# Peptides against a protein of PDB entry 8YVU, part 146

Target 1, 39 residues: chain A of PDB entry 8YVU
Amino acid sequence: PQLCYILDAILFLYGIVLTLLYCRLKIQVRKAAITSYEK
Target 2, 160 residues: chain B of PDB entry 8YVU
Amino acid sequence: TWLTVLKKEQEFLGVTQILTAMICLCFGTVVCSVLDISHIEGDIFSSFKAGYPFWGAIFFSISGMLSIISERRNATYLVRGSLGANTASSIAGGTGITILIINLKKSLAYIHIHSCQKFFETKCFMASFSTEIVVMMLFLTILGLGSAVSLTICGAGEEL

## One batch from the design tools (peptide; made by RFdiffusion4, then SolubleMPNN)

Design b2_p22_3_s3 (from b2_p22_3, 16 letters changed)
Fold by OpenDDE base, seed 2:
Structure b2_p22_3_s3 (fold): chain B 39 residues (1-39), chain C 160 residues (1-160), chain D 39 residues (1-39), chain A 22 residues (1-22)
Amino acid sequence: as target 1 above (39 residues)
Amino acid sequence: as target 2 above (160 residues)
Amino acid sequence: as target 1 above (39 residues)
Amino acid sequence: DELDRLGQLALLLLLKILDLFF
């Protein structure tokens, strides 16, 4: 039972980090698309 | 630049792989230190007996380190080495998953045979604990495999 | 305890999906960058 | 044990593959 909670914590942290990275990447894609549209 | 982002992503994946490997190694070491696996009846800890936490962790760690070094030094030979290491780690991860699944099946079978409804018995507790550890190791191995495959794809894309 | 394992499975699946989406987004960014470089 | 032997074999194969890339 305790191991399950530890795994949950690790997976949760991993999910948060990936979400942040995904958001950053998405913002970059949007910026690139806007720049390409203005040209 | 997009290239800088890609490099940061590769480093992140490499770090994730190393972290996964270290966690696997730690679990393996703790289990081996606390439990005398050689004296445990059955194949509940077959993956540990096979030394998977050790050699698997080594392969994943090497792959992750090579990926990080390749990214930092930006040398062609390091990129190829990283690609090779990640490919090897992917194969190792697949093998590890197979071993862990077999171990999991054996552990579950043990629980069913002994009708372990009450985990207060030492044998049932050990079987349950083994199952939990194997499941954790399986998840970590899948995570490591995913990172290794991702790094392999990224590395292959850089070579093309 | 059982709920914990279910949560682990959900978080794990979420992590896989995010990884795939991240890869797709990364490929899109690469394509956009190549197109911008050719112009 | 057979499983240990298989694990060792897999390790050896991985080492050979690694050697192929270097």
Scores: peptide ipSAE 0.440, ipTM 0.806, DockQ to the pose 0.018
Fold by OpenDDE base, seed 5:
Structure b2_p22_3_s3 (fold): chain B 39 residues (1-39), chain C 160 residues (1-160), chain D 39 residues (1-39), chain A 22 residues (1-22)
Amino acid sequence: as target 1 above (39 residues)
Amino acid sequence: as target 2 above (160 residues)
Amino acid sequence: as target 1 above (39 residues)
Amino acid sequence: DELDRLGQLALLLLLKILDLFF
């Protein structure tokens, strides 16, 4: 039972970090698409 | 650049906020249906007694819906309404986190005092159940607050 | 305890989906970078 | 009872803030 709560915390943190990284990467893709279109 | 990114994800954040609100409401209704909170001794379900799952879910739902509508119609009056609703939801989320933390501390203290090794005892079971639900609601509230704050920042940037 | 395991399952599934999406997005960024370098 | 009062107060404050925006 204690391991379950620890796992929940780790998975939650991992989910937040991945969401932030995904947002950053999505921004990079969009910027790259805009720069390729101006060229 | 960050504001433009948040604007593009505004609909996603609104949907996340509504989903979080609905989950909180579902948990609140389930707990109220299964347990008579008024007859439970102690402050184990203080957040439920305060009605947080209900009013919090309403505020987050309204905020999320207004944010989505504001993004779709792009009208000035809707932007202001969404900004107000998101600000209110952010404050509600902060208050909810505080209430949930207090409830969590009380539940943990109860478990520690009674040395609840036997989960089959009614009091220990209720304390453990409360702790699990409170932790889950805390995570959902943090997610909802994050979305509401992000939407508030986006709305404030559009008013400037 | 049962709710903890259910939450773990949901968070784990969410983490897997996000990881797959992140990998797809990363591949797209790499492809975009390569195409911009060849121009 | 005190925590319930605080919760009710917070709700009332939230309602007042909402009234200010609308």
Scores: peptide ipSAE 0.432, ipTM 0.780, DockQ to the pose 0.017
Fold by OpenDDE base, seed 3:
Structure b2_p22_3_s3 (fold): chain B 39 residues (1-39), chain C 160 residues (1-160), chain D 39 residues (1-39), chain A 22 residues (1-22)
Amino acid sequence: as target 1 above (39 residues)
Amino acid sequence: as target 2 above (160 residues)
Amino acid sequence: as target 1 above (39 residues)
Amino acid sequence: DELDRLGQLALLLLLKILDLFF
């Protein structure tokens, strides 16, 4: 049971980090698309 | 192609919100059905007493549905509505996180005060169960908030 | 304890989905960068 | 009872916000 809670914490942290990275990457893709459209 | 990818992402986020909302409703319903929260002494289930699993889930569900509808119809008025709903969902999520953190602190404090080494004691079991439910609800709320914020950013980007 | 395992399953599934989406997005960013470099 | 009232108020506020966007 203790391992389960630790795993929950790790997975939760991983989810947050991935969400942030995904947001950053999405912004980069959008910027790249806008730059490509203006050319 | 880019618009199609973004559309798929928005739909996924909307589905995630709806799923999170449904899970929250399920937990709220189960807890209310199994436990008489009104007769439980203390603030162990303060988040449930506040009705957060219900109104939060409804709010996230509506936000998710609006996001999906807005994405599918591509109408300007629906985009604005979705943006508003997602913003409201983000606020609700933030409030929910606050409530859940407070509840978690109270539950943990209860466990520490009573030195709950034996989980078979009724009070300790209830406190432990409450803690587990609150942690789960907290995770779901954070996921919902993340989805709502992401959809808000996407909607704002479409209006600019 | 049982709720912990359910949460682990949900978080794990969410993590996998996000990882796949992140990988797809990363590939798109790379393709966009290559296309921008060739122009 | 007070927490229930607060929850209801929050729900009402959310409904009002929704009405502003429609």
Scores: peptide ipSAE 0.439, ipTM 0.807, DockQ to the pose 0.019
Fold by OpenDDE base, seed 4:
Structure b2_p22_3_s3 (fold): chain B 39 residues (1-39), chain C 160 residues (1-160), chain D 39 residues (1-39), chain A 22 residues (1-22)
Amino acid sequence: as target 1 above (39 residues)
Amino acid sequence: as target 2 above (160 residues)
Amino acid sequence: as target 1 above (39 residues)
Amino acid sequence: DELDRLGQLALLLLLKILDLFF
């Protein structure tokens, strides 16, 4: 049971990091799309 | 700016791979230190007997380090080295997943055969503990494989 | 304890899905960057 | 024992692949 909680913590942290990276990447895609549209 | 972002992502993937490798090594070391795998009944620790936590972690660590170094130095020879290391790590990860799945199946079969309802029974405890560790190792291996594959794709893209 | 394992499975699945989405998004960004460079 | 053998073979293959890149 303790290992399960440790795994949860690791997976949760990983999920948060990936979410942040995904958000950053999504913002970049949007910026690139806007720049492409203005050209 | 775009290249800088990509570089940061590669570094992050490399760090993730190294971290995964270190965690795998830690688990492997703990299990080997606490348990005499050779005297454990059944094949519940087959992945440990195969030495996967050790060699797999080494491959992932090397791959991650090479990826970081290659990205920082931006040298063509390092890029090829990193690509090779990441490819090797990807293969290692795939093999590791296979080994861990086999181990997991054996552990689950052991639990089922012994009808483990009592957690405090030594055999059932060991089987459950093995199952938990193998599952954790499997998750870590999948994460490592994902990072290695991602780095391989990035490296291949740079070579083209 | 059972909830912990369920949470692990959900977080693991979430991690895989996010990784795939991230890869797809990264490919899209790369394609957009290449297209922008060719213009 | 067979699984251990397979693991060892996989390791050897990985080492060979690594030698190809270096």
Scores: peptide ipSAE 0.441, ipTM 0.804, DockQ to the pose 0.019

Design b2_p22_3_s4 (from b2_p22_3, 14 letters changed)
Fold by OpenDDE base, seed 1:
Structure b2_p22_3_s4 (fold): chain B 39 residues (1-39), chain C 160 residues (1-160), chain D 39 residues (1-39), chain A 22 residues (1-22)
Amino acid sequence: as target 1 above (39 residues)
Amino acid sequence: as target 2 above (160 residues)
Amino acid sequence: as target 1 above (39 residues)
Amino acid sequence: SELDQLGQYALDFLLEVLKLLF
C-alpha cells in the first residue's frame, strides 16, 4: 500500500513534467508556424 | 533555437531513462537484500531470478548516458551509437515488460488460489509484496521503454 | 489502497498519451524547422 | 522564456543529481 503511494507520486511528477514540456513544444510549434507565415 | 530545444528534450529523456534505471536497480537491490529469492519456492519472483532489474537497468543506463553524450558532443558517431543503444534499450524494455507481466499473472494467480484473506500468512504477504514490486517495476519499465522509443524516433528522424 | 491502484492506472494512461502527443509534436517541430531552413 | 528557463533549471538539477549518483 505504501509503495503504491510512492508510485503515484512518481507518476504524478512525471505527468506534470511531460505536460509542461508538451505545452512548451506546442508554443514553439505555434511560433514556428507564425514565423514561417510572415516570411 | 530549434536544435537547442530538441537537445534539451533529448537530454531530459536521457535523464529520465537513467533515473528509471537507477530506481529499478534500487528496487532490485532492496528486494534481493530483504528476501532470499533463491530459497523462495514458486515463480513469484521470476523477474528477479532472471536478473531483469540488473540487465534492464544497465541497458537503460547506457541508453540514457549515450543520449546525453550524443546531444552534448553532437558527433555523428555518437548519434548512431545513441540510436543503437536506444533501439537495444527498447528491445530490452519490451522483453522486461513481457517477463514482468508473466510474473504478475503468476503472483495474482497465487493470491487467488490461496484465497489470501489472511494477510498475516507469510506466503500471502510475500505474494502481495511481490505483486506490488512487480507492478512498480512494470510501470518503470514502460516509462523507460517510452523514453527509449522516443529517443529512437528522434534519432532516426535526424538521420533521415 | 484500491484508490491508489486506480490512480496509478489513470496516471499511467495519462503518461502514455502525453508521450505519444509529445512525439507527434516533436515531429511537427522538426518538420517546421526543416521547412524554415529551406526557405 | 521564463518557463523555458525554469525547464532548463530543472534539467540542470536532474543532471547534477545524476552526477552525484555516479
Scores: peptide ipSAE 0.439, ipTM 0.805, DockQ to the pose 0.100; fails the geometry check
Fold by OpenDDE base, seed 3:
Structure b2_p22_3_s4 (fold): chain B 39 residues (1-39), chain C 160 residues (1-160), chain D 39 residues (1-39), chain A 22 residues (1-22)
Amino acid sequence: as target 1 above (39 residues)
Amino acid sequence: as target 2 above (160 residues)
Amino acid sequence: as target 1 above (39 residues)
Amino acid sequence: SELDQLGQYALDFLLEVLKLLF
């Protein structure tokens, strides 16, 4: 049971980090698309 | 393109917020239906006694709905309304997290004091169950707060 | 304990989905960068 | 594009489920 809670915490943290990275990457894709459109 | 992607993100965040709110409401309803919180000794279910699953779910639902409506209609007044609702939901989420953390501490303290080695004892079982539910609610509340804050930032960016 | 395992399963699935989405987005960024470099 | 469409379908489905719940 304690291992389950630890795993939950790790997976939760991983999910948050991936969400942030995904958002950053999406913003980068958008910036690249805008820069490509201005050229 | 940027606006379209931002709109898609806002809609997704709004849907996530509403879904989180609904799940929180469902958990609250199930706990209240199965357990008579008023007859349980201790402050193990303090968050439920405070009605957090209910009012928190309402705030998150309203915020999410307003965000979706604002995205669909693209009206300036709706953007302001959504920003206000998201700000309110963010505050509510923060308050909810605080309440849940306090409840979690009390539940853990109860388990520690009673040395709950016997899981089948009613009090220990209730404390363990409360801890599990509070952890779930905490995760959902953090997700909801994240969505609300993201929507608030997006809305503030549009006002600017 | 059962709820903990269910949460683990949900978080694990969420992590996998986010990882796949992140990988796809990363590939898109790379393709966009290559296209921008060829112009 | 297909993944984006899948994301949109998932979002639309979630919206429909939410509409049914309300």
Scores: peptide ipSAE 0.433, ipTM 0.781, DockQ to the pose 0.091
Fold by OpenDDE base, seed 5:
Structure b2_p22_3_s4 (fold): chain B 39 residues (1-39), chain C 160 residues (1-160), chain D 39 residues (1-39), chain A 22 residues (1-22)
Amino acid sequence: as target 1 above (39 residues)
Amino acid sequence: as target 2 above (160 residues)
Amino acid sequence: as target 1 above (39 residues)
Amino acid sequence: SELDQLGQYALDFLLEVLKLLF
């Protein structure tokens, strides 16, 4: 049971970090698309 | 640039906030239906006794709905209303986190004091169940707070 | 304890989905960078 | 673009479910 809660915490943190990274990457892709369109 | 990104995700954040609120409400209703919280000894369910799942869910739901409506109609009065609701939801979320942390500490202390090795004992089962529910609600509240704060920042940026 | 395991399963699934999306997005960024370098 | 469209469909579905709940 203790391992389950630790795993929950790790997975939750991982999910948050991945979400942030995904958002950053999505912004980069959008910026790249805009710069390619202006060109 | 960050404000523009948040504006684009405003509807998604609003939906997430409403969903979080609904889940919190569901957990609150389930716990209240299955357990007579008023008859449970101790402060294991202090967050439920305070009614956080209910009022918190209401605040988050209203904030999310207003955010979605504001984004769709693009009316100035709706933007201000959404900003106010999101600010209120952010405050409510912070308060909820505090309440949940206190409840979690009490639940953990209870488990430690009674040395709950046998899960099937009523007191230990209730404490463990409370801890699980509180942790889940804490995660949901953090998600809701994040969405509300993001929406607040977006709304503030639109007012400037 | 059962709720913990259910939450673990949900978070694990979420993490996998986000990882796949992140990988796809990363590939898109790389492709965009390559196309911008060839122009 | 397809993933963005799927996200939008999911959002629309969630909004519709919310309308049904409220």
Scores: peptide ipSAE 0.424, ipTM 0.775, DockQ to the pose 0.079
Fold by OpenDDE base, seed 2:
Structure b2_p22_3_s4 (fold): chain B 39 residues (1-39), chain C 160 residues (1-160), chain D 39 residues (1-39), chain A 22 residues (1-22)
Amino acid sequence: as target 1 above (39 residues)
Amino acid sequence: as target 2 above (160 residues)
Amino acid sequence: as target 1 above (39 residues)
Amino acid sequence: SELDQLGQYALDFLLEVLKLLF
């Protein structure tokens, strides 16, 4: 049971980090798309 | 530029594969050092008895290393070798998953048969611990298999 | 304990999906950057 | 760009650790 909770914590942190990275990348894609549309 | 990006991704996948293999090996070594698997009743640790953490880790490590070396040296023979190694690692990973699933089923069956509601009991604790370790190894094996398959597809694409 | 394992499975699946989406998005960003550089 | 550089740095670090292990 303790190992399960540790794994859960690691996976949760991993998910949060990936979500933040994904959001940042998505914002970059949107900015690039807007810049291409204005040209 | 896209080829350079792909090479960087392949290297990352190779590193991930090696890391997964090392983690599996570490878990296997720790379990074998702490527990006398040969004296444990039942097939709760069948994956460990089969030596999966050892040979599986070796296969994944070799595959990952070959992939990294192939990308760095950019030699045609190394690319083919890496493709072959990744294919072999994919097969090994699939076999490992099968073994782990069988072990997991046996462990769960043991827990159900003995009505293990209290984890402080030695036998129930061992069965629960085995189940947890097997699940972790299963996830790692799936991750390794995914990396190996991805590398295989990338390598095949480079040969075509 | 059982809930912990279920949560682990969900988080693991979530991590895989996010990784795939991140890779796709990264490829899109790179394509957009290349297109902007060629203009 | 900074995030990409960070990713590359992390990869380089992992490769270095791997070289130390083998």
Scores: peptide ipSAE 0.422, ipTM 0.778, DockQ to the pose 0.081

Design b2_p22_4_s1 (from b2_p22_4, 14 letters changed)
Fold by OpenDDE base, seed 2:
Structure b2_p22_4_s1 (fold): chain B 39 residues (1-39), chain C 160 residues (1-160), chain D 39 residues (1-39), chain A 22 residues (1-22)
Amino acid sequence: as target 1 above (39 residues)
Amino acid sequence: as target 2 above (160 residues)
Amino acid sequence: as target 1 above (39 residues)
Amino acid sequence: LPLFLLNLLLLFGILLDQLLAE
């Protein structure tokens, strides 16, 4: 049971990190799309 | 460089803070609706009795909203307001963590005293459920505090 | 304890979904970068 | 509760997407 709570914490942290990375990547895609449209 | 990164992510941090606040509020409302905390023996829901999900959610929501508005309008007065709100939210988050830790300790003590080997018993089930909710709220509070602190640092950097 | 396992399952599923979305987005960024370089 | 959390995370993702679209 204690291991389950630790796993929850790790998975939660992982979810946050992935969300941040996804946001950064999405911003990059948008910037790339804008740059491609201006060319 | 780290400050510039935080500035770019300010809106995201604000949204994260609002989300954390909403989750905390939802947890609070669900627990209050499902469980009559006043009739529960012990302090297994001390954080809920203290109203932490409510006031914590309000502080985080206000901080997040102000941060988003400040970033969008790029007005100096809004930056100061956001910084103040973020600082207040950070303090609230710290207080919330303290309350949750105390609640967790009490819940664990309750489980230990009643020798809750059989989780199917109503009292043991409620204590375990309370502990799980408190742990979840603790994680959410840590996230909210992290976002609030990050936003505060960004706001402080803009004033310098 | 049962709630912990349910939470683990949900967080795990969320992590998988986010990972898939991240991979798809990363592929899109790469394709956009290649297209921009060829122009 | 887990489904609610998942829905909130999805909502957060959608909101973030909208914020990035502006």
Scores: peptide ipSAE 0.545, ipTM 0.825, DockQ to the pose 0.172; fails the geometry check
Fold by OpenDDE base, seed 4:
Structure b2_p22_4_s1 (fold): chain B 39 residues (1-39), chain C 160 residues (1-160), chain D 39 residues (1-39), chain A 22 residues (1-22)
Amino acid sequence: as target 1 above (39 residues)
Amino acid sequence: as target 2 above (160 residues)
Amino acid sequence: as target 1 above (39 residues)
Amino acid sequence: LPLFLLNLLLLFGILLDQLLAE
């Protein structure tokens, strides 16, 4: 059970990091799309 | 356009397969480093004793790498040769994943046999931990299988 | 403990989905960048 | 394990980036 909680914490942190990376990537996609539209 | 998208997806799936393999290897190494499996009584870690996480992950990683390399070389090598290599890699990956699933099922069965209600006991804790690790490995294996199947379908589609 | 395992499974699935989405977005960014370069 | 997983994710991201760059 303690290991499960540790694993949950790790997976949660991983999920947060992935979410942040996803958000960054999404912003990049939007920026690229805007730049492509202006050209 | 669809073929180019599928090709990019194949590379992604190959990388995913390699990553899955690496994660499995990491889990295997962590378990081996934390738990001296050789000294653990019982069959709870029989799959680990057999080196399953290691050889399985290696096989899966090799398959993924071969798939990626084959896809990358499509521009420089004959299309038929590249397709053949991709298909072979996909088949190898699928086979490896199948073996992994079988071994994980065996491991889970052994863990279930040693499942106990009292988590405060060291043996129960170890069994629970083993179950958690095996479940994680199973999920990773399922992901690998999904990637391998996808690669196989893509390769088969290229042959048609 | 059972809830912990379920949470682990959910977080793991979430991580996988996010990874896939991240990859898709990255591909889109690259496509957009290429298209922008060609214009 | 968390750090290892994070490193693996980073590695995967880098590898994916390299794959897409080619």
Scores: peptide ipSAE 0.541, ipTM 0.831, DockQ to the pose 0.138; fails the geometry check
Fold by OpenDDE base, seed 1:
Structure b2_p22_4_s1 (fold): chain B 39 residues (1-39), chain C 160 residues (1-160), chain D 39 residues (1-39), chain A 22 residues (1-22)
Amino acid sequence: as target 1 above (39 residues)
Amino acid sequence: as target 2 above (160 residues)
Amino acid sequence: as target 1 above (39 residues)
Amino acid sequence: LPLFLLNLLLLFGILLDQLLAE
């Protein structure tokens, strides 16, 4: 049971990190698309 | 097309399979090192006794490696080899999932029968620990199977 | 205790989906960068 | 176990990054 809670905590942290990375990447893609359209 | 997307993800899927294989091997070795499975009563660790972490990891690793090589070299013979390996890995994954489900059921039944309110009892602790490990291995096996199936579909699409 | 395992499964699935999305986004960024370099 | 899983996920992320960089 304690291992399950630790796993939940780790997966939660991983999910947060991935979400942040995804947001950053999405912003980069949008910026790249805008730059490509202006050319 | 959906096939084109899968083709682009082949390397990713291959790496995922290799990683899954490595995780399964690591878990298998850790369990074997910490627990003497031979002395555990019942089939709580039946998946480990069957050597699933080892052979499953090998199959997934081979499948992943072949997929990566096939994608990089883009040779017809490699595609066929990768398809064969992915098919074999998919079958192995399915078998592994079945074994893990059976093991999980036995572990859960054991926990239920012994009314393991006191997790400090060695048998209850082992059963709970086994259940947790089996669940983790089941998830990893599902991931490996998913990757192998995806790679198989990609390979089949290339042969058509 | 069952809730913990369910949460682990959900978080695990979420992690997989996010990883796939991240990979797709990264590929898009790379394609956009290549297209921008060719112009 | 959780630390191991975290390390594996990190390794996976790094490997994906390397594969996408090629």
Scores: peptide ipSAE 0.539, ipTM 0.824, DockQ to the pose 0.196; fails the geometry check
Fold by OpenDDE base, seed 3:
Structure b2_p22_4_s1 (fold): chain B 39 residues (1-39), chain C 160 residues (1-160), chain D 39 residues (1-39), chain A 22 residues (1-22)
Amino acid sequence: as target 1 above (39 residues)
Amino acid sequence: as target 2 above (160 residues)
Amino acid sequence: as target 1 above (39 residues)
Amino acid sequence: LPLFLLNLLLLFGILLDQLLAE
């Protein structure tokens, strides 16, 4: 039971970190697309 | 087509398979280091007694490595080898899932029989811990099997 | 306790999906970088 | 175990990043 709660906490933290990384990467893709369109 | 998507993700699937294998090995090693499985009464750790974390991880690792190498070198002989390895890995994964399900059922039955209201009882704690580990291993095995099957389909598509 | 296990399953699935999406996005960024270098 | 899983997922993300960078 306690291990389940620990797992939840870790998975939640991982999900947050991945979401942040995904957002950063998405912004980079958008910037690259804009620069390619201006050329 | 689904085949084209799988081909593009083949390298990723191979890495995923290797990682899954490494995780299974790590869990197996940790469990063996913390618990003396041989002295545990009952079939709570039947999957560990069968050596599944070890041989399953080896098969998945080999399959993943071969898939990555096959994709990188684009050699016909490697494609066949990878297909064979992926097929073997898929069979191993299926067997592992079956063993884990059986272990999970036994662990759950044990918990129910002993009416584990007291978490601090050694037997109940061990059964609960085993159940949690088996569930995690089951999820990892399902992921590994999914990757192996995907790689097998990609390899079969290349031979056609 | 039962909610914990359900949450673990959901978070695990979410982690897998996010990982796949992140990989796809990374591939797109890489392709965009290659195309910009060839120009 | 959860920290271990998190570390493994992070490692997977890093490995995937390296693989895609090649």
Scores: peptide ipSAE 0.546, ipTM 0.825, DockQ to the pose 0.187; fails the geometry check

